# Ledger of designs, part 71: peptides against a protein of PDB entry 4XPM

Target 1, 160 residues: chain A of PDB entry 4XPM
Amino acid sequence: VMLHSKNVKGFLENTLKPYDLHSVDFKTSSLQSSMIITATNGGILSYATSNNDVPKNSINEINSVNNLKMMSLLIKDKWSEDENDTEEQHSNSCYPVEIDSFKTKIYTYEMEDLHTCVAQIPNSDLLLLFIAEGSFPYGLLVIKIERAMRELTDLFGYKL
Target 2, 67 residues: chain B of PDB entry 4XPM
Amino acid sequence: DIKGTIAFDTHGNVIESTGVGSQRIEDIGDLSKVTLDAEGFAQVQGDSLLVHLYKRNDITLAVYTSA

## One batch from the design tools (peptide; made by RFdiffusion4, then SolubleMPNN)

Design b2_p15_3_s4 (from b2_p15_3, 10 letters changed)
Fold by OpenDDE base, seed 3:
Structure b2_p15_3_s4 (fold): chain B 160 residues (1-160), chain C 67 residues (1-67), chain A 15 residues (1-15)
Amino acid sequence: as target 1 above (160 residues)
Amino acid sequence: as target 2 above (67 residues)
Amino acid sequence: SKIQEFIEKYFKEFE
């Protein structure tokens, strides 16, 4: 199934859902945001946010979007630095993974008490970015984003 | 009578915690060093709790019980 | 056993 812009938006919205375990009494909060951004400039190609109680085109919405843009850029910059730093790639914040013979890395970053993780969509110029509250465990966040990327095979190899 | 759980990955990062496990996140450091048997199992006697360790597919689960 | 059933149910959630 080909992923179109609307499909990508819907996909990201679905990733916002809490991780709910049933064998134990454990359920996370929803992700604050989920985004696909460019690895080159950190530009947001698509995004989803929780708590859409802000009126459209309001000042609050504009400020929220601007904040996402800033976070996207900052995380892209950190990711770029780490991709050129062998030491950072061997830290406990970097997870090399392989999806259907395609290799990529998942990075976890703390951002003002928020838990974030980012990963390059294999062989592409795109990054998948999750932003969660500090209560969201990093280990689970990594599992979540890895599984999400497995559903984005249509974007593998995408070049700008 | 499970008192709680902690699950963590190969990097020592928490996957989930429940019950008494949520107050014993610091145990991950020691639990990660425990040698598991061929079935990925081990038991560790703690202060007042017994820890049952299980590892499958890079996920380590610690189950806390009274005995 | 109860514990075995729990363990299997637990790890199944991650498969």
Scores: peptide ipSAE 0.742, ipTM 0.951, DockQ to the pose 0.754
Fold by OpenDDE base, seed 4:
Structure b2_p15_3_s4 (fold): chain B 160 residues (1-160), chain C 67 residues (1-67), chain A 15 residues (1-15)
Amino acid sequence: as target 1 above (160 residues)
Amino acid sequence: as target 2 above (67 residues)
Amino acid sequence: SKIQEFIEKYFKEFE
């Protein structure tokens, strides 16, 4: 099934769902936001947020969107720096992973009180970005984003 | 009875925590240094709790029990 | 054992 705009949006919305374990009494909060952004400029191509109670075209919505734009740009910049820093790639904040023979890296970044995780979609000009509350464990966030990327094979190799 | 759990990855980052484990995240530093046997198992005596360690596929699970 | 069953169930969630 080809992923187009509507499918991507729906996919991102689905990633917002809490991680719920059954063997133990553990359930996370929903992700605050999930985005696909450009690796070049940090521009948002698609996004989903758990805070959709704001009326459309309202000042609050504009501020919310602007905040997402700011965060995406900041994370993109940090990601870009780390991709050119061997030391950062060997830190505990970097997870080299391989998906279907495609190599990529997952980075965790703390943004104020939020936990974020970003990864380049393999061989593409796109980044997948998760933003969660500080209560969301980084180790689980990494697992979540890796599994999410495995469902985005249609975007592998996507060039702007 | 299981009093709690902590799971962490090879980077020492938390995957999940429950029960008393949620209050013992600091244990990860020491637990990550424990030598596991061929089956990926180890048992560590804590202050008041016994810790059962299991590792599979880069996930280490610490199960806290009273004995 | 109970603990073994728990462990198997737990790790299965991450497979």
Scores: peptide ipSAE 0.739, ipTM 0.951, DockQ to the pose 0.754
Fold by OpenDDE base, seed 5:
Structure b2_p15_3_s4 (fold): chain B 160 residues (1-160), chain C 67 residues (1-67), chain A 15 residues (1-15)
Amino acid sequence: as target 1 above (160 residues)
Amino acid sequence: as target 2 above (67 residues)
Amino acid sequence: SKIQEFIEKYFKEFE
């Protein structure tokens, strides 16, 4: 399986767009960040952020990237703990899902004032991670990541 | 007439809220315990509002109306 | 009814 950086980056950028429910006059904010990370060490393979106006090579850019690295590692650690805890897998923060006969779990985590959700790409060593503002409802965030994962079938079963 | 809405999933987590529903997120605990009919529908009389519950595809929609 | 129309329209966005 080949990971094409440009294609993956473009995909993640598309996931940043807000969810607009026209029928009920409800629209979310854009995601702050969207990432594909390794399940083993939380390393970032690809990422997209809604804050792309920072100058390149600036200290602000460095800080933002470092923040993403820290967030990815922390969420990976929480995910790993929950995957080894039967009780946590039955909590209200865990959503078992099935995509084309492939089973995975979506977890929601509150990180400071942010709402996050993470899911293992089925049978792979990769995690898909969304980071949003606290105003982004968890239930809708779960639906968003589940739908996004359906577009990543080429990564199903990917091993490092 | 519709005064607001709350949509929540099977875990009780909010999907969306509008109108008066945005101020009544705490109602989800009680609403999730209401028995729905064969079509996934129920009506619950609240304080001054009537709540219409409808569940479809694991999403429950609560519609708050005056009557 | 108006409520039923609203419900059907709403849930279509989540299917």
Scores: peptide ipSAE 0.073, ipTM 0.673, DockQ to the pose 0.768
Fold by OpenDDE base, seed 2:
Structure b2_p15_3_s4 (fold): chain B 160 residues (1-160), chain C 67 residues (1-67), chain A 15 residues (1-15)
Amino acid sequence: as target 1 above (160 residues)
Amino acid sequence: as target 2 above (67 residues)
Amino acid sequence: SKIQEFIEKYFKEFE
């Protein structure tokens, strides 16, 4: 089954859900945003946000979208730099992972008061990006994005 | 009687915290240095609580108990 | 044991 635009949007919306553990009384907040962006330009191909109470075409919506565009570009730039920096790839903010024999890296980035996590979809020109509140633990955010990445096999190897 | 938990990954980043563990995030620094046995287990006496450490699949869980 | 069951249940959530 191939992922289409609507399927991707729905997938991203689903990733917004809190991480709720059951063995212990622990539940995160919802992700603020979840995006698929281009690794080349940081352009947003698809996104979901938990802040859907903003009226459409309102000034607040425009501001929120612009903020996402800004963050995506900043994170893409930071990711690009780190991908070309061996030292950064060995820092505690980088998690090399392998999914079904495909290698990729997960990076965590502090963006003001937000916790972000980005990973290249294996062998693709696409990045998966999670933006969460500062209360969302990085370790769990990494786990969350890794698990999400495993559901995007249709995008593995996708080239623009 | 579990008083709380802290879980962290191999990078020392928090995965979750509950109960008294939420107030002891700074313990990760020391707990990450504890040598675990072949079963991935260790027990550490804290200030007033006993810490039971379990590591499995790159996740370390610290369980805080009174005894 | 109770604690062992807890531990198994806990780590199972991350599998």
Scores: peptide ipSAE 0.740, ipTM 0.951, DockQ to the pose 0.726

Design b2_p15_4_s1 (from b2_p15_4, 8 letters changed)
Fold by OpenDDE base, seed 1:
Structure b2_p15_4_s1 (fold): chain B 160 residues (1-160), chain C 67 residues (1-67), chain A 15 residues (1-15)
Amino acid sequence: as target 1 above (160 residues)
Amino acid sequence: as target 2 above (67 residues)
Amino acid sequence: RSELAELFDKLLEDI
Protein backbone atom coordinates (compact mmCIF):
# COMPACT_ATOMS: atom_id res chain seq x y z
CA VAL B 1 0.00 0.00 0.00
CA MET B 2 1.36 3.36 -1.03
CA LEU B 3 1.81 6.12 1.48
CA HIS B 4 -0.37 9.16 0.98
CA SER B 5 -0.42 12.41 2.91
CA LYS B 6 -2.96 11.20 5.45
CA ASN B 7 -1.11 7.94 5.88
CA VAL B 8 2.16 9.77 6.45
CA LYS B 9 0.55 11.91 9.13
CA GLY B 10 -0.72 8.82 10.89
CA PHE B 11 2.69 7.21 10.63
CA LEU B 12 4.37 10.21 12.23
CA GLU B 13 1.80 10.23 15.00
CA ASN B 14 2.62 6.62 15.76
CA THR B 15 6.34 7.44 16.02
CA LEU B 16 5.54 9.74 18.93
CA LYS B 17 4.85 6.77 21.18
CA PRO B 18 7.42 6.19 23.92
CA TYR B 19 9.66 3.20 24.36
CA ASP B 20 8.81 0.89 27.20
CA LEU B 21 11.69 -1.49 27.80
CA HIS B 22 10.07 -3.88 30.25
CA SER B 23 13.14 -6.10 30.39
CA VAL B 24 15.10 -3.45 32.27
CA ASP B 25 12.21 -1.33 33.55
CA PHE B 26 13.13 1.67 31.42
CA LYS B 27 10.58 3.93 29.77
CA THR B 28 11.01 7.10 27.75
CA SER B 29 8.77 10.07 27.30
CA SER B 30 6.87 10.52 24.07
CA LEU B 31 8.63 12.32 21.28
CA GLN B 32 7.89 15.99 21.30
CA SER B 33 7.65 16.12 17.52
CA SER B 34 8.07 14.00 14.42
CA MET B 35 8.39 15.56 10.98
CA ILE B 36 9.11 14.99 7.35
CA ILE B 37 10.78 18.06 5.88
CA THR B 38 12.40 18.98 2.60
CA ALA B 39 16.17 18.71 2.45
CA THR B 40 16.31 21.76 0.20
CA ASN B 41 14.45 24.39 2.18
CA GLY B 42 13.51 22.72 5.43
CA GLY B 43 9.86 23.05 4.61
CA ILE B 44 7.54 20.86 6.63
CA LEU B 45 5.60 18.41 4.49
CA SER B 46 4.05 16.58 7.43
CA TYR B 47 4.37 16.66 11.19
CA ALA B 48 3.02 15.32 14.45
CA THR B 49 3.41 16.68 17.96
CA SER B 50 2.62 15.33 21.40
CA ASN B 51 1.43 18.73 22.59
CA ASN B 52 -2.05 18.50 21.12
CA ASP B 53 -3.78 19.84 24.19
CA VAL B 54 -3.54 23.37 22.85
CA PRO B 55 -6.77 24.68 21.36
CA LYS B 56 -6.75 24.98 17.60
CA ASN B 57 -6.11 28.41 16.15
CA SER B 58 -4.93 29.65 19.51
CA ILE B 59 -1.89 31.85 19.90
CA ASN B 60 -0.12 29.00 21.67
CA GLU B 61 -0.72 26.67 18.75
CA ILE B 62 0.58 29.24 16.30
CA ASN B 63 3.67 29.74 18.41
CA SER B 64 4.29 26.01 18.61
CA VAL B 65 3.96 25.58 14.86
CA ASN B 66 6.28 28.51 14.28
CA ASN B 67 8.77 26.98 16.66
CA LEU B 68 8.69 23.74 14.70
CA LYS B 69 9.28 25.66 11.49
CA MET B 70 12.26 27.40 13.02
CA MET B 71 13.75 24.18 14.36
CA SER B 72 13.27 22.41 11.06
CA LEU B 73 15.13 25.16 9.24
CA LEU B 74 17.97 25.16 11.74
CA ILE B 75 18.37 21.41 11.66
CA LYS B 76 18.16 21.32 7.87
CA ASP B 77 20.93 23.90 7.68
CA LYS B 78 23.11 21.98 10.10
CA TRP B 79 22.44 18.76 8.21
CA SER B 80 23.35 20.41 4.91
CA GLU B 81 26.60 21.68 6.36
CA ASP B 82 27.49 18.27 7.74
CA GLU B 83 26.73 16.57 4.44
CA ASN B 84 29.42 18.80 2.94
CA ASP B 85 31.90 18.20 5.77
CA THR B 86 33.77 14.89 5.81
CA GLU B 87 35.00 15.45 9.35
CA GLU B 88 31.47 15.85 10.69
CA GLN B 89 30.44 12.68 8.92
CA HIS B 90 33.07 10.80 10.91
CA SER B 91 32.05 12.17 14.29
CA ASN B 92 30.16 10.22 16.93
CA SER B 93 27.10 12.26 16.01
CA CYS B 94 26.85 10.60 12.61
CA TYR B 95 25.61 7.05 12.04
CA PRO B 96 26.02 5.63 8.55
CA VAL B 97 23.29 3.09 7.96
CA GLU B 98 22.09 0.89 5.16
CA ILE B 99 18.47 -0.04 4.66
CA ASP B 100 18.13 -2.82 2.14
CA SER B 101 20.54 -1.61 -0.55
CA PHE B 102 20.13 2.09 0.22
CA LYS B 103 22.66 4.08 2.20
CA THR B 104 21.88 7.06 4.41
CA LYS B 105 23.15 8.82 7.52
CA ILE B 106 21.58 9.55 10.88
CA TYR B 107 22.71 12.69 12.69
CA THR B 108 22.10 13.62 16.30
CA TYR B 109 21.89 17.28 17.26
CA GLU B 110 21.39 18.90 20.61
CA MET B 111 19.01 21.81 20.31
CA GLU B 112 19.05 23.73 23.57
CA ASP B 113 17.62 21.24 26.08
CA LEU B 114 16.18 18.94 23.41
CA HIS B 115 17.59 15.85 21.77
CA THR B 116 17.06 15.71 18.02
CA CYS B 117 17.78 13.16 15.34
CA VAL B 118 17.58 13.63 11.58
CA ALA B 119 18.11 11.36 8.60
CA GLN B 120 17.72 11.65 4.88
CA ILE B 121 15.16 9.24 3.54
CA PRO B 122 17.31 7.19 1.15
CA ASN B 123 17.84 8.74 -2.29
CA SER B 124 15.16 11.34 -1.60
CA ASP B 125 14.81 15.07 -1.12
CA LEU B 126 13.20 14.41 2.25
CA LEU B 127 14.44 14.30 5.83
CA LEU B 128 12.87 12.49 8.76
CA LEU B 129 13.25 14.48 11.97
CA PHE B 130 12.60 13.45 15.58
CA ILE B 131 12.58 15.92 18.46
CA ALA B 132 12.63 14.56 22.00
CA GLU B 133 13.22 15.73 25.53
CA GLY B 134 16.74 15.73 26.89
CA SER B 135 15.97 12.62 28.90
CA PHE B 136 15.55 10.59 25.71
CA PRO B 137 18.91 8.87 25.19
CA TYR B 138 20.59 9.42 21.83
CA GLY B 139 21.42 5.78 21.27
CA LEU B 140 17.80 4.80 21.56
CA LEU B 141 16.69 7.78 19.48
CA VAL B 142 18.97 6.62 16.67
CA ILE B 143 17.51 3.13 16.82
CA LYS B 144 14.02 4.60 16.77
CA ILE B 145 14.56 6.69 13.66
CA GLU B 146 16.30 3.84 11.84
CA ARG B 147 13.38 1.54 12.51
CA ALA B 148 10.97 4.24 11.41
CA MET B 149 12.78 4.80 8.11
CA ARG B 150 12.50 1.10 7.34
CA GLU B 151 8.74 1.65 7.21
CA LEU B 152 8.99 4.54 4.73
CA THR B 153 10.15 2.60 1.68
CA ASP B 154 7.45 4.24 -0.43
CA LEU B 155 9.30 7.53 0.01
CA PHE B 156 12.68 6.17 -1.01
CA GLY B 157 13.83 8.02 -4.09
CA TYR B 158 11.20 10.73 -3.71
CA LYS B 159 12.23 13.89 -5.53
CA LEU B 160 10.62 17.31 -5.28
CA ASP C 1 20.71 -8.75 42.56
CA ILE C 2 20.87 -6.10 39.87
CA LYS C 3 21.62 -2.62 41.15
CA GLY C 4 21.36 -0.97 37.75
CA THR C 5 22.01 -1.23 34.03
CA ILE C 6 23.49 0.72 31.15
CA ALA C 7 23.10 -0.17 27.51
CA PHE C 8 25.16 1.77 24.97
CA ASP C 9 26.13 1.65 21.31
CA THR C 10 29.48 1.72 19.55
CA HIS C 11 29.44 5.52 19.55
CA GLY C 12 29.26 5.55 23.32
CA ASN C 13 25.72 6.87 23.28
CA VAL C 14 23.26 5.59 25.85
CA ILE C 15 20.45 3.32 24.77
CA GLU C 16 19.05 2.94 28.27
CA SER C 17 20.10 3.35 31.89
CA THR C 18 18.50 2.29 35.17
CA GLY C 19 19.30 2.29 38.86
CA VAL C 20 22.90 3.00 39.75
CA GLY C 21 23.69 2.85 36.05
CA SER C 22 21.90 6.14 35.56
CA GLN C 23 24.43 7.70 37.91
CA ARG C 24 27.43 6.14 36.21
CA ILE C 25 27.06 7.19 32.59
CA GLU C 26 30.67 8.34 32.73
CA ASP C 27 31.69 4.68 33.03
CA ILE C 28 30.87 4.15 29.36
CA GLY C 29 34.23 5.55 28.33
CA ASP C 30 36.11 2.88 30.23
CA LEU C 31 33.62 0.09 29.65
CA SER C 32 33.79 0.57 25.89
CA LYS C 33 37.51 -0.21 26.01
CA VAL C 34 37.17 -3.48 27.90
CA THR C 35 38.25 -6.57 26.00
CA LEU C 36 35.49 -9.13 25.84
CA ASP C 37 35.96 -12.88 25.65
CA ALA C 38 35.00 -14.99 22.65
CA GLU C 39 31.41 -15.21 23.85
CA GLY C 40 31.13 -11.45 24.32
CA PHE C 41 31.37 -11.35 28.11
CA ALA C 42 33.54 -9.53 30.63
CA GLN C 43 33.54 -8.49 34.26
CA VAL C 44 35.00 -5.29 35.63
CA GLN C 45 35.35 -4.25 39.23
CA GLY C 46 34.10 -0.71 39.65
CA ASP C 47 34.58 0.70 43.15
CA SER C 48 32.05 -1.15 45.33
CA LEU C 49 30.15 -2.70 42.43
CA LEU C 50 30.85 -5.43 39.94
CA VAL C 51 30.03 -4.66 36.31
CA HIS C 52 28.96 -7.52 34.07
CA LEU C 53 29.36 -6.80 30.37
CA TYR C 54 27.81 -8.47 27.36
CA LYS C 55 28.10 -7.22 23.79
CA ARG C 56 26.35 -8.38 20.65
CA ASN C 57 25.16 -6.63 17.49
CA ASP C 58 27.05 -3.43 18.34
CA ILE C 59 25.16 -3.04 21.62
CA THR C 60 26.83 -3.41 25.02
CA LEU C 61 24.81 -4.17 28.12
CA ALA C 62 26.37 -3.41 31.49
CA VAL C 63 24.76 -4.84 34.60
CA TYR C 64 25.83 -3.56 38.00
CA THR C 65 25.73 -5.94 40.96
CA SER C 66 27.21 -6.34 44.39
CA ALA C 67 30.10 -8.80 44.36
CA ARG A 1 26.32 -15.42 32.06
CA SER A 2 23.31 -17.19 30.66
CA GLU A 3 21.09 -14.89 32.66
CA LEU A 4 22.88 -11.85 31.29
CA ALA A 5 22.52 -13.09 27.74
CA GLU A 6 18.87 -13.77 28.35
CA LEU A 7 18.37 -10.26 29.68
CA PHE A 8 20.13 -8.92 26.60
CA ASP A 9 17.82 -10.91 24.33
CA LYS A 10 14.80 -9.52 26.12
CA LEU A 11 16.21 -6.02 25.77
CA LEU A 12 16.63 -6.52 22.03
CA GLU A 13 13.05 -7.69 21.80
CA ASP A 14 11.87 -4.55 23.57
CA ILE A 15 13.82 -2.25 21.25
Scores: peptide ipSAE 0.794, ipTM 0.956, DockQ to the pose 0.939
Fold by OpenDDE base, seed 5:
Structure b2_p15_4_s1 (fold): chain B 160 residues (1-160), chain C 67 residues (1-67), chain A 15 residues (1-15)
Amino acid sequence: as target 1 above (160 residues)
Amino acid sequence: as target 2 above (67 residues)
Amino acid sequence: RSELAELFDKLLEDI
């Protein structure tokens, strides 16, 4: 089964769902945004946001989308820098992971008051990016994005 | 009775926190250094609360109790 | 201890 654009959008929308850890009575907020962007330019290929109450084509929507574009670019730039920095790759903000024998890294970045994490989809020119509120713990955010990437095997090796 | 919990990973990042644990995130630094027994357990007296530790699969769970 | 381990298992299931 191939992931088409519509399917990817739906996938990202599903990633927005919060964690509800019943065992310890802990619940997160929904992700603010979930995105697939290009590693080269930070261009948004697909995205989902929990702020869906904004009318289409409204100035508020435009501002929101522009903000996402800005964040994606900034995070891509930071990611690119870190990928060329051995010291940053050994910081607590970097999680080396292996999925089905494919190696990748998950980075956590604080963007203003938001918690973000980004990971290169294995062997691809694509990045998966989660943006959450500051109350969303980084450790759980990392787990979330790792689990999500495991469901994106169709995009492994995707080149622009 | 459990007064709160903290779960954290090997990077010291929080996975979850509840109750009094939410107010004791700074404990992670010290808790991460605690030597666990062969079964992955430890107990640490912290302030007025007892912290029960259990680690498995690179995740540490800290449970705060009064005793 | 058994209760703690059980809670941990439940936590893992929730994650």
Scores: peptide ipSAE 0.794, ipTM 0.956, DockQ to the pose 0.941
Fold by OpenDDE base, seed 3:
Structure b2_p15_4_s1 (fold): chain B 160 residues (1-160), chain C 67 residues (1-67), chain A 15 residues (1-15)
Amino acid sequence: as target 1 above (160 residues)
Amino acid sequence: as target 2 above (67 residues)
Amino acid sequence: RSELAELFDKLLEDI
């Protein structure tokens, strides 16, 4: 299995799109960020952000990337702790799911005023991470990341 | 006439909320405990509004109406 | 009830 950076980047960019539930006239904001990170070190392998208006190579871009690195590391640490905590795995912030006979878990985390969710790509050393505004409902965020995970079958079993 | 909606999952987390439903997120705790009929429906009269419940595929939809 | 179920179906389609 090959990890194609451009394909992954495009995939993550697509996940940024907001929900528009026409049936009930409910619309979300775009995700702030979408990332694939390593479960071991929290290193960012690929990312997309809704704030693409920042000039490239600017100090603002550097700061944005650094912030993502910080968030990635923090969430990875929380995830690692929860994976070793039975009680946390049975909380309302943990969603056990099964995709194509592979089991994984989706965790929701409040990070300051942001709503985040993270899930281990099945049988891999990778995590998928969504960061959204606080107005983005957790239930919908979980649905979003589960649906996204189902599209990443090429990464199932990926080991570093 | 629909005054608002709340959709929530089995963990009690919001999927969507609109209208008066957005102001009644705290109702999820009680609504999640309501016994549904064989077809997945229920009605709850809380105050001036009637709440219509329907659950399927681990999602509960609550619709608030005046009657 | 029929309208509620219909709304639910539309919601499922949207998510």
Scores: peptide ipSAE 0.793, ipTM 0.956, DockQ to the pose 0.924
Fold by OpenDDE base, seed 2:
Structure b2_p15_4_s1 (fold): chain B 160 residues (1-160), chain C 67 residues (1-67), chain A 15 residues (1-15)
Amino acid sequence: as target 1 above (160 residues)
Amino acid sequence: as target 2 above (67 residues)
Amino acid sequence: RSELAELFDKLLEDI
């Protein structure tokens, strides 16, 4: 059964929630954005953002969406480049992972002062993308996206 | 008493940091090279603090205490 | 050491 668009949106909204590591009294900020984009063009299929205080159709909203589009395109391009670069795939910015016998990779990318990570949904034409503040540790961000991706089994193998 | 913590993965990336650990992220490079005992533990004396290390499942936890 | 391992376990539960 394929996920409905509203279910995907709700899923992404839930990924925005911060980590609260009570054991060590460490808490993160919420993710700035969470997106599912196409691996081919970097087009946004679904997204969620923690900054929803702008009125709809306002200039500020349009600018924010445009910013997301720009970031998604840039990250997709870098991801595509790295997928063809053996050296980058063996850097500390690449995490090979296996989910239910499907192999994929998680990449971390610093975008100005933001921390991002992206992963191809296994065997699909889709990428899951998290954007966080610079205070969000990369190691934890990787864990977060891996856990999230495990919940997207309905999208495994999805082709455009 | 704990003065701070750092948890990091095998790539040297931070999972969490608290207290004095937040100010000693640069220690990860050296801490990642420390030889652990058979149970996954080690202690490293540095500056005025003692670092207690425990590694399991590709995650290392460093706890800073008074020396 | 036991306390450290216990803290580690709690951390794993949180992440």
Scores: peptide ipSAE 0.794, ipTM 0.956, DockQ to the pose 0.920

Design b2_p15_4_s2 (from b2_p15_4, 7 letters changed)
Fold by OpenDDE base, seed 3:
Structure b2_p15_4_s2 (fold): chain B 160 residues (1-160), chain C 67 residues (1-67), chain A 15 residues (1-15)
Amino acid sequence: as target 1 above (160 residues)
Amino acid sequence: as target 2 above (67 residues)
Amino acid sequence: KAELKALFDKLLADI
């Protein structure tokens, strides 16, 4: 099935769902936000947030979107810097992964009290970005975004 | 009787933690260095708790028990 | 060991 803008939004909404590891009785919170952004400018192409309890077109919604834009830009800048830094690519904050013969990297970033991870969609100009509460373990967050990336094959190779 | 668990990846990052494991995240540093047997198992006696280790596919599970 | 492996398998299934 082709991923169109509407499908992408729904996909991102689905990634917000928390983990419930029944085997060990461990549960996470929902992701705060999930986004697809441009690697070039950090522009948001699509996003989903767990806090949708704000009136549409309200000032609070606008402020929330503006905050996402700011975080997106900051993370994009950090990602861009790390992609040009061999030392950062070999740190424990960088996970090289291979999906269907395509190589990419998952980076974890602590943004204030939030846990974030970002990965370039293979061979594309796009980044997938997860923002979670500080209680969300990084190891599980990395697994989450890797699994999500495997579902975005339609975006592999996407160029702006 | 399980008192807690920690699961962590090869980068030392937590996948999950429960019970006493949630209070012993700092153990990951030492647990990651433990030599496992051919089947991926090990046991480490620490303080009053026994830590049972099992690793497969880059994930280590630590289970804390009283014995 | 068997119980530990079983728990691990369940954990993997949950992830």
Scores: peptide ipSAE 0.796, ipTM 0.956, DockQ to the pose 0.927
Fold by OpenDDE base, seed 1:
Structure b2_p15_4_s2 (fold): chain B 160 residues (1-160), chain C 67 residues (1-67), chain A 15 residues (1-15)
Amino acid sequence: as target 1 above (160 residues)
Amino acid sequence: as target 2 above (67 residues)
Amino acid sequence: KAELKALFDKLLADI
């Protein structure tokens, strides 16, 4: 299976949409960012952001991308450490999940005032990463990323 | 006459909170320990509010009412 | 109980 950047970009953009739980009158903000990064070095393969007010190729846009690169690297490093730490894998911030017989883990990380969630796409060299405001509850963020991963079956087993 | 809600997962993390539930996130610790009946229901009286609990599929919904 | 379950079902449908 070939990775198609345009399709992935559009998918990530769709993940930015907020939850609107009409049943209980609860609504989240949009995700700040959604990314697919490499598990090896934290490189961004694709990303989407809810901040579309910055002109393309502007200094501010470049700075925004650089910030994402920094965050992705930091989160990847933390993820890598946790994947080698059995104690961290048994914390309440780690969710073992199974998707179509593929096992993976979802981790939640507090990054300053932001709520983040990261998960390895099953059997792949890729991580899916959501960055949300602090008001976005972790339990719902976990559900969101799990649902998203279920739509990325084409990337299961993807190796760089 | 729902005064608020909290939904949380088995890790104690919030899925959603509304109304008075948003101010009572700390209740999750105690609510997670409540023994549910065979159908997944329970009621807990606490701090002038009645909490109605229902759990299924690793999600617990707490509904706060006056009575 | 029925109302609570109904609300729960709606919640599940929303997420």
Scores: peptide ipSAE 0.796, ipTM 0.956, DockQ to the pose 0.961
Fold by OpenDDE base, seed 2:
Structure b2_p15_4_s2 (fold): chain B 160 residues (1-160), chain C 67 residues (1-67), chain A 15 residues (1-15)
Amino acid sequence: as target 1 above (160 residues)
Amino acid sequence: as target 2 above (67 residues)
Amino acid sequence: KAELKALFDKLLADI
């Protein structure tokens, strides 16, 4: 069954939820944003943000969306560069992973004071992108996006 | 009793940190080099605290105690 | 050791 746009939006909304590691009494903040973007142009196909208190159609909302567009483009460009850089692929900022026999990579990037991670949805023209506060540890962020990727099998192999 | 914890992956990136562990993230460099026993355990004496290590599935948990 | 392993297992369950 193919994921509809509404289903994708709902999925991204769910990824915003924070971790509560009660076993060790550790809690994270919610993700700032979660997006599916094109690997080709960095265009946003779907997104969710924890900043939902901004009025619709307001100038602040427009600015927020524009900021997301800018970040997505920058991250896509960095990702594209790293995909053609062997050294970057062997850094501690790159996590090779395998999901159901499909190989992909998770990259972590510092963007201003934010922690981000991005991964190509296996065999697709799409990237999954998480943006979190700097307090969100990278190791946990990587685990989060890997788990999320495993639930996007309907998008595996998606071509534009 | 536990004074703090650090969990980290094979890349040295933090998964979680609590208590005194949050103030000792720099310990990961040394802790990652500790030789574990056959069951994945080790203990390391650090200043006034004892660090208990356990590693499985590429995740290391460090627990800081007074003894 | 048993307690440490137990804590580890709980942590894994949380993530």
Scores: peptide ipSAE 0.797, ipTM 0.956, DockQ to the pose 0.962
Fold by OpenDDE base, seed 4:
Structure b2_p15_4_s2 (fold): chain B 160 residues (1-160), chain C 67 residues (1-67), chain A 15 residues (1-15)
Amino acid sequence: as target 1 above (160 residues)
Amino acid sequence: as target 2 above (67 residues)
Amino acid sequence: KAELKALFDKLLADI
């Protein structure tokens, strides 16, 4: 089934759901944000945010969106730099992965008090970006984004 | 009687932590260097706690007990 | 060991 804009939005909303590891009594918060952005300019193509007490179309919502735009640009820039830096690709913050014969990398970035994770959708001009609270462990965040990436096969090879 | 847990990946990043494990994230550095047996198990005595290790599929689980 | 492995399996199932 081909992904449409509405379907992508719904997909991102579903990624916001927290982990509940009953076996060890560990539970995370919901993701703060989940986005698909362009690898070229960091522009947001689609996004989802956890529910907060912000009315629709309010000035606070606008500011929140602007914050997401800023975050996406910052992370895109860092990602771009790391993609051109062999040393950064060998750090503990970089996870080379292969999905259905397609290779990509997952990067973790500390952004102020937030834990972020970004990955290029294989062979595409798109990045998947998760933003979580600092309490969300990086190892689990990486697992989460990898699993999510596996569900975005329709976007593999997508060029702007 | 489990006092806590830490699960971590091959990069040393936390997957989950509970109990006393949440206060001992710094142990990952040493735990990641422990030699496991053929079945993927090890035990490490640290301070007042015994750490039980099991690794499979690039994930290591550390369980802290008193003995 | 068996209990530890069992816990690990449960953890993997939760992830």
Scores: peptide ipSAE 0.797, ipTM 0.956, DockQ to the pose 0.949

